# Peptides against a protein of PDB entry 1BH9, part 40

Target 1, 89 residues: chain A of PDB entry 1BH9
Amino acid sequence: FSEEQLNRYEMYRRSAFPKAAIKRLIQSITGTSVSQNVVIAMSGISKVFVGEVVEEALDVCEKWGEMPPLQPKHMREAVRRLKSKGQIP

## One batch from the design tools (peptide; made by RFdiffusion4, then SolubleMPNN)

Design b2_p9_7_s3 (from b2_p9_7, 9 letters changed)
Fold by OpenDDE base, seed 1:
Structure b2_p9_7_s3 (fold): chain B 89 residues (1-89), chain A 9 residues (1-9)
Amino acid sequence: as target 1 above (89 residues)
Amino acid sequence: ATVPKRVLK
């Protein structure tokens, strides 16, 4: 891999939702405390989910002949497409 | 987490 690829990977790898924020969010939904492992799992799932949406949005952006940064319209279209593909609920 | 394809391109 190129240096650029490694840098992108590293930045991606380091990106994460704040654990405390995820915990609070989950607890606000469930109404009860959640374990650390649940927080970790949900954090990971959330990251993957967001990644999938962003990936699709970037594809949308390119297909529309536009350049980053992503705009809300790209995100909305991405979600629509992912839903139509059955990739997200 | 699953690495986005674009990251690896």
Scores: peptide ipSAE 0.278, ipTM 0.837, DockQ to the pose 0.162
Fold by OpenDDE base, seed 4:
Structure b2_p9_7_s3 (fold): chain B 89 residues (1-89), chain A 9 residues (1-9)
Amino acid sequence: as target 1 above (89 residues)
Amino acid sequence: ATVPKRVLK
């Protein structure tokens, strides 16, 4: 990796949803307490999911000949495309 | 976690 690539990778690696917020959200849905491992797993899955959607949305934005920042229409189209590709449920 | 392609571009 170049220095720039490594820097971007480190920033990505360090990014995460607040653990307490994820825990509370899950518990609000399940109605019962969840283990630390469940929180960690769900946090990781969520991070990957968001990353995939954002990456697709950036591609949509570029393909439409538009400039950042991303808008809701880009996110909606990204989700549609990812679903059609079978990449997300 | 799976690293997005743009991160490693």
Scores: peptide ipSAE 0.291, ipTM 0.842, DockQ to the pose 0.160
Fold by OpenDDE base, seed 3:
Structure b2_p9_7_s3 (fold): chain B 89 residues (1-89), chain A 9 residues (1-9)
Amino acid sequence: as target 1 above (89 residues)
Amino acid sequence: ATVPKRVLK
């Protein structure tokens, strides 16, 4: 585990969606208040989900021989592939 | 949360 890997891991570990924003978003959908635990759970799920999509999109970009930044086409293709592989609904 | 493969690469 190199220093670079550790640094990337720490940055990832500490990254998170704003709790308040997640709470407001959920409540805007459900129409009712949600518990802190629900917010925490949804925040975690969202982080994993977005991470998986972005990682797949980066793979798509590389496979297509293209350079960053990611474009909408990469994201769309990533979702399509993940759904095809049964990794996301 | 699950760590992306790219992060650990």
Scores: peptide ipSAE 0.277, ipTM 0.836, DockQ to the pose 0.162
Fold by OpenDDE base, seed 5:
Structure b2_p9_7_s3 (fold): chain B 89 residues (1-89), chain A 9 residues (1-9)
Amino acid sequence: as target 1 above (89 residues)
Amino acid sequence: ATVPKRVLK
């Protein structure tokens, strides 16, 4: 990897949802306590999900010939496209 | 977690 790639990877790697917040969110839905492993798993899945949406939104922004930062319209279009492709429910 | 394409591009 180039130094630039490594830097981007490090920024990505260090990005994470707070465990406590994820735990509280899950418990608000399930109505009961959840294990640490569930929190870890859901945190990882959530990170991947957000990443996929952002990636698609960046593609949308570029395809529309627009410049950063991403706007709500890019995010909405990204979700629509991902759903149409069956990549997200 | 799976690394997004743009990160490793």
Scores: peptide ipSAE 0.282, ipTM 0.835, DockQ to the pose 0.163

Design b2_p9_7_s4 (from b2_p9_7, 9 letters changed)
Fold by OpenDDE base, seed 1:
Structure b2_p9_7_s4 (fold): chain B 89 residues (1-89), chain A 9 residues (1-9)
Amino acid sequence: as target 1 above (89 residues)
Amino acid sequence: ATVPKRVLR
């Protein structure tokens, strides 16, 4: 890895949704308490999902001949494309 | 979690 690659990887690895926030969100939907393992699982799945959307948005940004940072328009287009591909509901 | 390709490019 280059230094840049390592830095990006480290930033990604350390990025996470706050457990408390995820727990509260799930509980707001389920109406009851959830286990730590459920929070961990949902946090991981959510991170992967966000990663997929962001990756698509970066592709959109490049295809439009634009440079980061990502803007809402890139995210909206990414979601549209992922839906059309059947990758997200 | 699975690392996005863009991170590893």
Scores: peptide ipSAE 0.266, ipTM 0.826, DockQ to the pose 0.162
Fold by OpenDDE base, seed 5:
Structure b2_p9_7_s4 (fold): chain B 89 residues (1-89), chain A 9 residues (1-9)
Amino acid sequence: as target 1 above (89 residues)
Amino acid sequence: ATVPKRVLR
């Protein structure tokens, strides 16, 4: 890996949703308590999901010839494209 | 968690 790749990977690894926030969010939907394993799993899935949407949005931004930061229009277009590709429901 | 493609690029 290049130093740049390592830096990006490190930033990615350090990013995480607070467990308490995820737990509260899940419980607000389910109406019942959830296990730590469920919180861990959902945290991971959520991180992957956000990552996929952000990646697509960055591609949209680049394809439109626009500069960062990402705007809501990029995120909305990303979701449309991912749905079209069958990558998200 | 699965690493995004852009991160691994």
Scores: peptide ipSAE 0.271, ipTM 0.834, DockQ to the pose 0.165
Fold by OpenDDE base, seed 4:
Structure b2_p9_7_s4 (fold): chain B 89 residues (1-89), chain A 9 residues (1-9)
Amino acid sequence: as target 1 above (89 residues)
Amino acid sequence: ATVPKRVLR
């Protein structure tokens, strides 16, 4: 990988949802305590999901001839497009 | 987590 690729990867790798917050959120939905493994799994799934939306939003931003940072309008359009493609529910 | 394509582009 190039230095640029490694830099982007490191930024991606370092991005994470706080475990405590995710745990509390899940527990608020389930009504019971959840294991650490469940928190890890859900955190991973959530990160992948957000990553896919952000990736689409960056494509939207580029197609609209705009520059980062991403704005809410890009995220909304990304979700719309992903839904239309059947890539997200 | 699965790395988005753009990250590795």
Scores: peptide ipSAE 0.274, ipTM 0.832, DockQ to the pose 0.163
Fold by OpenDDE base, seed 3:
Structure b2_p9_7_s4 (fold): chain B 89 residues (1-89), chain A 9 residues (1-9)
Amino acid sequence: as target 1 above (89 residues)
Amino acid sequence: ATVPKRVLR
């Protein structure tokens, strides 16, 4: 890896949803307390999911010949495409 | 977590 690639990778690795926020969100939906392991698992799944959607949205933006920042239309189109590919529910 | 392709580009 180049230094730039390594830096991007490290920044990605360090990025995470706040555990407390995830815990509160889950508990607001389930109506009961959740374990630390559930929070960790859901945080990981959420990161992967958001990453996949954002990456697809960036591809949509590029394919449409548009420039960042991403707009809601890019995100909506990304979700449609990922669903059509069976990559997300 | 799975690393996005753009990060590795």
Scores: peptide ipSAE 0.260, ipTM 0.828, DockQ to the pose 0.161

Design b2_p9_8_s1 (from b2_p9_8, 3 letters changed)
Fold by OpenDDE base, seed 3:
Structure b2_p9_8_s1 (fold): chain B 89 residues (1-89), chain A 9 residues (1-9)
Amino acid sequence: as target 1 above (89 residues)
Amino acid sequence: DPFEKFLNL
């Protein structure tokens, strides 16, 4: 790994969704209270999902011969590719 | 690790 890749991974690893915000978001959808475990699980799944989308977007950016920062066009293309691969619904 | 956290529920 390059130092840049390692640093990016470290920043990702240390990032987290605020539990209170996730709890409120889920409750706004379900209309009922959710347990701490549900919040933890959903936060983890969401972080993995965001990571996969961003990774795909970085790959798109590179394949297009462009440099960061990521732009909306990279994110849109990433989602299209992940859907095409069946990795996201 | 977020995935490991998920599995350890």
Scores: peptide ipSAE 0.116, ipTM 0.809, DockQ to the pose 0.050
Fold by OpenDDE base, seed 1:
Structure b2_p9_8_s1 (fold): chain B 89 residues (1-89), chain A 9 residues (1-9)
Amino acid sequence: as target 1 above (89 residues)
Amino acid sequence: DPFEKFLNL
C-alpha cells in the first residue's frame, strides 16, 4: 500500500455515522424505538457498504487513468459495476 | 475495522 492509500484507509476507519441520526432514521421506518445494539449493527453495515462503493469508485478512477478526488461519474460507474457483479441490488 | 466493530457490538 502507498502512504496515500494508508492515509485514506485511516480516515475511513475513524469515520462514523452519528448514532442519533441512524437511530432516528431506523425509528422513522420501524415506528418504535430501537436498541443501541441495533444502531451499532446498522451503522457498521452502512459503513462497510459505503466503503465497498468508494473502493470500487477508486478502482474506476484508476482504470480510467484519472487522479483523485473522486467525481460523481466515478461513483455512478462504481454503482453500475457493483450491480453487474451482483454485489449490490 | 468496521466489520470487527459490527461483530463485537
Scores: peptide ipSAE 0.069, ipTM 0.778, DockQ to the pose 0.057
Fold by OpenDDE base, seed 5:
Structure b2_p9_8_s1 (fold): chain B 89 residues (1-89), chain A 9 residues (1-9)
Amino acid sequence: as target 1 above (89 residues)
Amino acid sequence: DPFEKFLNL
C-alpha cells in the first residue's frame, strides 16, 4: 500500500454506523424488534457495501483523469458500473 | 463485541 492508500483504509476502518440508528431503521422496515446481533451483522454488511462503492468510485475518478475528493458524479457512475458487473443488485 | 470480533468487523 501507498501512504495514501493506507490513510484511506485507516479512515474506512475507523468509520462505523451508529447501532441505534441501524436498529431504528431495521425496525421501521420489519415492524418488529431486532436483536443486537442482527444490528451488528447489518452494520457490517452495510459498511462493506459502502466500501465497495467507494473503491469503485475511486477507480472511476482515476479513469476519468480526475483528482480527489470524490464527487457525486463518481459515486453515481460507480453504482452504475457495479450494477452492470452484477456486483450489486 | 465478541460477535463483531468473530466477524472480523
Scores: peptide ipSAE 0.138, ipTM 0.830, DockQ to the pose 0.049
Fold by OpenDDE base, seed 4:
Structure b2_p9_8_s1 (fold): chain B 89 residues (1-89), chain A 9 residues (1-9)
Amino acid sequence: as target 1 above (89 residues)
Amino acid sequence: DPFEKFLNL
């Protein structure tokens, strides 16, 4: 890792979705209460998903000859590429 | 690790 890559990874590692917010979001969809384990699982998989999209978006940014910060266009292209690769539905 | 947390469900 470069220093910049290490810093980004450290920020990512330390980041987390607030449990209460995730719980409320899930409950708004399910219409019923959810367990702590469900909140943990959904928070974890969501973090992994966001990380993968951001990583792809950074690759897009570099390939376009651009520099961070990421813009919406990078995120949109990242999602398109991940879909085309079959990495996301 | 978020993935490890998911596996512990």
Scores: peptide ipSAE 0.162, ipTM 0.829, DockQ to the pose 0.049

Design b2_p9_8_s2 (from b2_p9_8, 3 letters changed)
Fold by OpenDDE base, seed 4:
Structure b2_p9_8_s2 (fold): chain B 89 residues (1-89), chain A 9 residues (1-9)
Amino acid sequence: as target 1 above (89 residues)
Amino acid sequence: DPFKKFLNL
């Protein structure tokens, strides 16, 4: 990794969704209380998903000859590419 | 758990 890549990875590694916020969000959709394990599982899946999208968006940014920070256009293109590759539905 | 540590869960 470059220093920049290492720094991004470290920030990603240290990032977390607040459990209370995730719990409230899920409960707003399900209409009922959810267990801690559900919150943990959904938080993990969400973090992985965000990481994959951001990684693809950084690749898009580079391929377009642009520099960070990421813009909405990079994120939109990343999602499009991931869908086309069958990596996300 | 390395996985939990990685995901910061």
Scores: peptide ipSAE 0.078, ipTM 0.768, DockQ to the pose 0.067
Fold by OpenDDE base, seed 1:
Structure b2_p9_8_s2 (fold): chain B 89 residues (1-89), chain A 9 residues (1-9)
Amino acid sequence: as target 1 above (89 residues)
Amino acid sequence: DPFKKFLNL
């Protein structure tokens, strides 16, 4: 791993969704209060999902011979590729 | 929980 990749990974690892925001979002959908464990689980799933999309987008960027930062075109292509691989619906 | 800590949850 390059130093840049390690730094990006550290930033990702330290990133977190605000628990209150996630709780409110879920409750807006369910119509009832949710437990802390539900918030934790959904936050974890969401973080992993975002990580997978960004990782794919970085791969797209590299394969196109381009340099960071990621652009909308990389994100769109990443989603397309992940769908084609059956990794996301 | 190591997984919770790893994902910063």
Scores: peptide ipSAE 0.248, ipTM 0.840, DockQ to the pose 0.064
Fold by OpenDDE base, seed 3:
Structure b2_p9_8_s2 (fold): chain B 89 residues (1-89), chain A 9 residues (1-9)
Amino acid sequence: as target 1 above (89 residues)
Amino acid sequence: DPFKKFLNL
């Protein structure tokens, strides 16, 4: 791995959604209180999802012969590709 | 919990 890749991975690994914000967001949708375990599970799923989308977008950017930072067009194409692969609904 | 630790949850 390049130092850039390692640094990106470390930043991703250390990133976290604020638990209180996720809890409030879920509760705004469900209309009822949620447990800490639900917040943890949903936060984990969300982090993995974001990671997969960003990884695909970086691949798109590279395949198009472009350099970071990622642009909306890379994110849109990433989502299309992931849907095509059946990796996201 | 390795899962929680890995994802910083």
Scores: peptide ipSAE 0.292, ipTM 0.853, DockQ to the pose 0.065
Fold by OpenDDE base, seed 2:
Structure b2_p9_8_s2 (fold): chain B 89 residues (1-89), chain A 9 residues (1-9)
Amino acid sequence: as target 1 above (89 residues)
Amino acid sequence: DPFKKFLNL
């Protein structure tokens, strides 16, 4: 791994969704209270999902011969590619 | 929980 890649990974690893915000969001959808374990599970799934989209966007950026930081165009293309691959609905 | 720590959950 490059130093840049390691730094990016470390920033990703240290990132987190606020538990209270996730809990409120889920409860706004379900209309009922959810357990701490549900919040943890949904937070984990969400973080992995964001990671996969960003990883695809970095691949797009590289394939276009461009350098970080990622731009909205890379994120939009990443979503299109993931949909075409059947990785997201 | 190593997975929880890994994902910072």
Scores: peptide ipSAE 0.192, ipTM 0.821, DockQ to the pose 0.064

Design b2_p9_8_s3 (from b2_p9_8, 3 letters changed)
Fold by OpenDDE base, seed 3:
Structure b2_p9_8_s3 (fold): chain B 89 residues (1-89), chain A 9 residues (1-9)
Amino acid sequence: as target 1 above (89 residues)
Amino acid sequence: DPFSKFLNL
């Protein structure tokens, strides 16, 4: 890994969703209370999802010969590619 | 739980 890649990984690893915020968000959608385990599970898969989208967007940026930071166009293209690959619904 | 701690949750 490059120093930049390692730094991005460390920042990603250390990032977290506030449990209370996730709980409130889920409950606003479901209309009922959710367990701590549901909050943990949803937080986990959400973090993985964000990581995968960002990774794809970085690949798009590189393939287009562009420099960081990521722009909305990279994120939109990343989502399109992931959907095309069947990696996201 | 180990899983949430690993993911920093």
Scores: peptide ipSAE 0.111, ipTM 0.818, DockQ to the pose 0.056
Fold by OpenDDE base, seed 1:
Structure b2_p9_8_s3 (fold): chain B 89 residues (1-89), chain A 9 residues (1-9)
Amino acid sequence: as target 1 above (89 residues)
Amino acid sequence: DPFSKFLNL
């Protein structure tokens, strides 16, 4: 991997969803209180999901012959491609 | 837990 890829991975690795915010979000959807373990699980799944979308968006950006930073058009195309591949709902 | 810490969760 390139240094740029390593730097992106490091930034991704260090990123986090605030537990309190995730808890509030889940509870706003479910209408019931959730445990810390549920927050951890959902945060993990969400981080993986975001990572997959961003990775696809970077691939889109590269295939279009463009350079970072990612733009909304890359993110939209990434989601479209992932849906077409059946990788996300 | 160690896994969540590794993932910064």
Scores: peptide ipSAE 0.115, ipTM 0.814, DockQ to the pose 0.057
Fold by OpenDDE base, seed 5:
Structure b2_p9_8_s3 (fold): chain B 89 residues (1-89), chain A 9 residues (1-9)
Amino acid sequence: as target 1 above (89 residues)
Amino acid sequence: DPFSKFLNL
């Protein structure tokens, strides 16, 4: 990898959702307090989920013969395709 | 793959 490629990968790897926001969201759904480990796990799963949707959206954009940046229509189609493939609920 | 393209990996 070039230094530039490594830097981009590190930015992705180090990206995360704010713990406080995730904690509040989970608690609003469950009605009970959640542990730090649950917050960490859900944050990680959410990051992977977003990554998978974005990857599919990039594929959609390419298949439609369009150029970046991604648009909401690409994201909506990506979700539809992933659901159809059984890759997301 | 598209994700690798995004990261330029």
Scores: peptide ipSAE 0.034, ipTM 0.664, DockQ to the pose 0.476
Fold by OpenDDE base, seed 4:
Formats: sequence, structure tokens, C-alpha cells
Structure b2_p9_8_s3 (fold): chain B 89 residues (1-89), chain A 9 residues (1-9)
Amino acid sequence: as target 1 above (89 residues)
Amino acid sequence: DPFSKFLNL
């Protein structure tokens, strides 16, 4: 792949949820404080999850003969399909 | 895959 392709991939790879927001969210659910490592791990798996949904949504968009940007309808259909495939709960 | 296409990978 080209340098430009690598740069786009790196931008995606470097994308992250705000740590403070994730920490607060987890704490609101668990009722207790969580370590930084837990926040990092949960942020990582959450990003992977979002990535899977986005990949499916892009597939939906393409199959519908539409072009980016993704719309809520693509995301909803993606989730529906992923659930049907058993890829997400 | 569609995501790779989006990233042009």
C-alpha cells in the first residue's frame, strides 16, 4: 500500500475514545472506580466493536448502491445483519 | 473488504 494508504490506516488506528468519558461510563455501571488499564482495555474492545459495525455498514452501503458518508440507516442495517450472523450479541 | 476499500488499502 502507498504512504497515503498507510496514513489513512494510521489515522483510524490512532482514533480513540476520550479516556475520562469511558472511565466515567464504566464507573457508572460498576459502581466503583476502575484502573487505567481497564479503561484502556475497554476502549480498545469498544473500538474493535465499532470497527466491525462500520465495516458491515460500508458493505450495506455498497450493496444498496449508495456512496459514503454512512447514514444511520446503514448502521441500523449493519447491526441487524451482524446480529443475524451471530457476530455480535 | 469494504472497509479496506474505504481506506484504499
Scores: peptide ipSAE 0.038, ipTM 0.684, DockQ to the pose 0.400

Design b2_p9_8_s4 (from b2_p9_8, 3 letters changed)
Fold by OpenDDE base, seed 2:
Structure b2_p9_8_s4 (fold): chain B 89 residues (1-89), chain A 9 residues (1-9)
Amino acid sequence: as target 1 above (89 residues)
Amino acid sequence: DPFRKFLNL
């Protein structure tokens, strides 16, 4: 990685959803209390998922002959394509 | 690399 790539990766790696919000969301779905480790794991999985959607949206942007920044239309199309590929339900 | 484009923004 270049220095810029490393810096961007580190910013991504350090980003996090608020733990309390994630915990409340999970508990609203499961109806039961969840451990700190479950919150951490789900937060990580969620961040990876968002990253994959963004990556797909960048592919869409490029295929449409457009340049960043990403727009809502790219994100919507990315989700459609990931569903079509069976990568998300 | 699944995040190749993301890292090159």
Scores: peptide ipSAE 0.393, ipTM 0.886, DockQ to the pose 0.672
Fold by OpenDDE base, seed 1:
Structure b2_p9_8_s4 (fold): chain B 89 residues (1-89), chain A 9 residues (1-9)
Amino acid sequence: as target 1 above (89 residues)
Amino acid sequence: DPFRKFLNL
């Protein structure tokens, strides 16, 4: 990877969901308290998920002959495609 | 590469 690619990846890697918010969200779904390690794991999976949606949206944008920045229509189509491929529920 | 386009923006 180039320096620019590494910098972009590092910005992505360093981005984080607030732990307290993630913990509360998970607990609202599970109905029970969750450990800090579970919060960390779920936060990581969630970030990967967001990245995959963005990647699919960029593919949609390109296939539609459009240029970034991504728009809501690209994100909606990305989710639709990922669902149709069975990559997200 | 699942993030190919993302990293190349």
Scores: peptide ipSAE 0.389, ipTM 0.885, DockQ to the pose 0.673
Fold by OpenDDE base, seed 4:
Structure b2_p9_8_s4 (fold): chain B 89 residues (1-89), chain A 9 residues (1-9)
Amino acid sequence: as target 1 above (89 residues)
Amino acid sequence: DPFRKFLNL
């Protein structure tokens, strides 16, 4: 990685979903109290997932001959492609 | 590189 790439990666890595909102969302699904460590783990995997979808959406945007910013159509197509590749369920 | 495009925005 270049210094700029590393800096962008660190900004991405340090970005976080609001913990209280994630906790409430998980608890709405599980129907029971969730530990702080579960919230941290779920937040981490969710952020990796978002990163993978954004990467695929940027590829879609490029392949369609379009320029950023990403639009909802790029995100929807990215999810379809990742599913077809077996990279997401 | 999984995040090649993302990290080069």
Scores: peptide ipSAE 0.398, ipTM 0.889, DockQ to the pose 0.624
Fold by OpenDDE base, seed 3:
Structure b2_p9_8_s4 (fold): chain B 89 residues (1-89), chain A 9 residues (1-9)
Amino acid sequence: as target 1 above (89 residues)
Amino acid sequence: DPFRKFLNL
């Protein structure tokens, strides 16, 4: 990997959803208090999920002969493809 | 690499 790739990976690795927002969101769905560990786990899963969707969308964009930035149509197609592959419900 | 394209932007 190049230095640029490493830097981008580090930026991604260090990025995070706001814990308070995730906690409130989960609690709004479950109707009960959520532990810090659950917030951490859900945040991690969500981060990976977003990354996988974006990667799929970039593949869609390339397959359609287009270039970034990603557009809503790429994201919609990415989700459809991930569902068809059984990678998301 | 699941993020190959993302890292190569």
Scores: peptide ipSAE 0.389, ipTM 0.885, DockQ to the pose 0.671

## One batch from the design tools (peptide; made by RFdiffusion4, then SolubleMPNN)

Design b2_p10_3_s1 (from b2_p10_3, 6 letters changed)
Fold by OpenDDE base, seed 1:
Structure b2_p10_3_s1 (fold): chain B 89 residues (1-89), chain A 10 residues (1-10)
Amino acid sequence: as target 1 above (89 residues)
Amino acid sequence: LLRELALKLE
């Protein structure tokens, strides 16, 4: 892996959703209070989801012969491809 | 890629 890829992953790894915001969002859906562990788990899966979409979008950008930064068209195509592959609903 | 990076950085 390139240094750029490693640095990008490190930035991704250090990123986090605000716990309070995630907690409020979940509670708005469930109608009841949720535990800290549920917030952590949901934050984790959400982060993985975002990471997979961005990774696919970078692949799309490269395959189209284009250079970063990612544009909305890359994100839209990424979602389409992930759905086609059955990786996201 | 992300999974592979995670394994190598552990």
Scores: peptide ipSAE 0.098, ipTM 0.671, DockQ to the pose 0.034
Fold by OpenDDE base, seed 4:
Structure b2_p10_3_s1 (fold): chain B 89 residues (1-89), chain A 10 residues (1-10)
Amino acid sequence: as target 1 above (89 residues)
Amino acid sequence: LLRELALKLE
């Protein structure tokens, strides 16, 4: 893999959702308080999901003969492709 | 790809 890909992954690995924001979001949906472990689990699942979508969107961008940065159209197409492949619900 | 990148950074 290229240095660019490795650097992108390192930035991704270091990224994280603010715990308080995730907690508030979950609680707004459930109507009740949630544990720290639930926040951690949901944050992890969400991060993996975002990573897979971005990876697919970069592939879409390349296949369309376009250059970064990613645009909303790449993200929308990525989601469509991942759904068709059965990789996301 | 993400999994393979993770292995290279270990």
Scores: peptide ipSAE 0.096, ipTM 0.688, DockQ to the pose 0.031
Fold by OpenDDE base, seed 5:
Structure b2_p10_3_s1 (fold): chain B 89 residues (1-89), chain A 10 residues (1-10)
Amino acid sequence: as target 1 above (89 residues)
Amino acid sequence: LLRELALKLE
């Protein structure tokens, strides 16, 4: 893998959703309190989801012959492709 | 893929 890919992964690895914000968001949807383990699990799943979308968007950007930074059009196309592949609902 | 990248870093 390239140094750029390694750097992106490192930034991704170091990124984290604020636990309090995730907890509040989940509780706003469920209407009930959630455990710390649920927050951790949902945070992890959400991080993986964001990572997969960004990875797909980078692929879109490359296939369109464009260079980073990613633009909204890349993100929108990435979501379309992931839906088409059945990777996201 | 992110998974492959993670494995290479480990």
Scores: peptide ipSAE 0.045, ipTM 0.653, DockQ to the pose 0.031
Fold by OpenDDE base, seed 2:
Parts: C-alpha cells; structure tokens; sequence
Structure b2_p10_3_s1 (fold): chain B 89 residues (1-89), chain A 10 residues (1-10)
C-alpha cells in the first residue's frame, strides 16, 4: 500500500460516531432504550458502511480520470454501483 | 481495500 492509502486508513480508523448521538438515533427509531453494546455494534456497522461507500467513490473518481477530493457526483455514482452489485439495498 | 489495510495493520 502507498503512504497515501495508509494515511487515509489511519484517518478512517481514528474517526468515530459520537456514542450519545447514535444512542439517541436508535432510541428514536425503536422507541426503547438500548445497551452500550448495541450502540458499539451499530456504530461499527455504520462506520464499515460509510467506509465501503467512500472506497467505491474513490474507485469511481479514479475510473473517471479525476483526482481527489471526492465530489457529490462520485458519492452518488458509488451508491448506484453498490446497489447494482447488490452490496447495499 | 480498507479490509486489506485493516488486516495488514493488525
């Protein structure tokens, strides 16, 4: 891997959703309280989801012969491709 | 891939 790829991964690894915000969001949907472990699990799944979308968007950007930073058009195309591949609903 | 990077950093 390139230093650039490693740096992007480090930034990704260090990023996190605020636990309180995730807890409130889940509880607003379920109507009941959730455990800390549920918040951790949902935060992890959400982070993986965002990471996969961004990775696909970077691939789109490269395939279009463009350079970062990512633009909304790359993100929209990434979502379309992931849906087409059956990776997201 | 992010997954490959994760495995290499472990």
Amino acid sequence: as target 1 above (89 residues)
Amino acid sequence: LLRELALKLE
Scores: peptide ipSAE 0.041, ipTM 0.638, DockQ to the pose 0.034

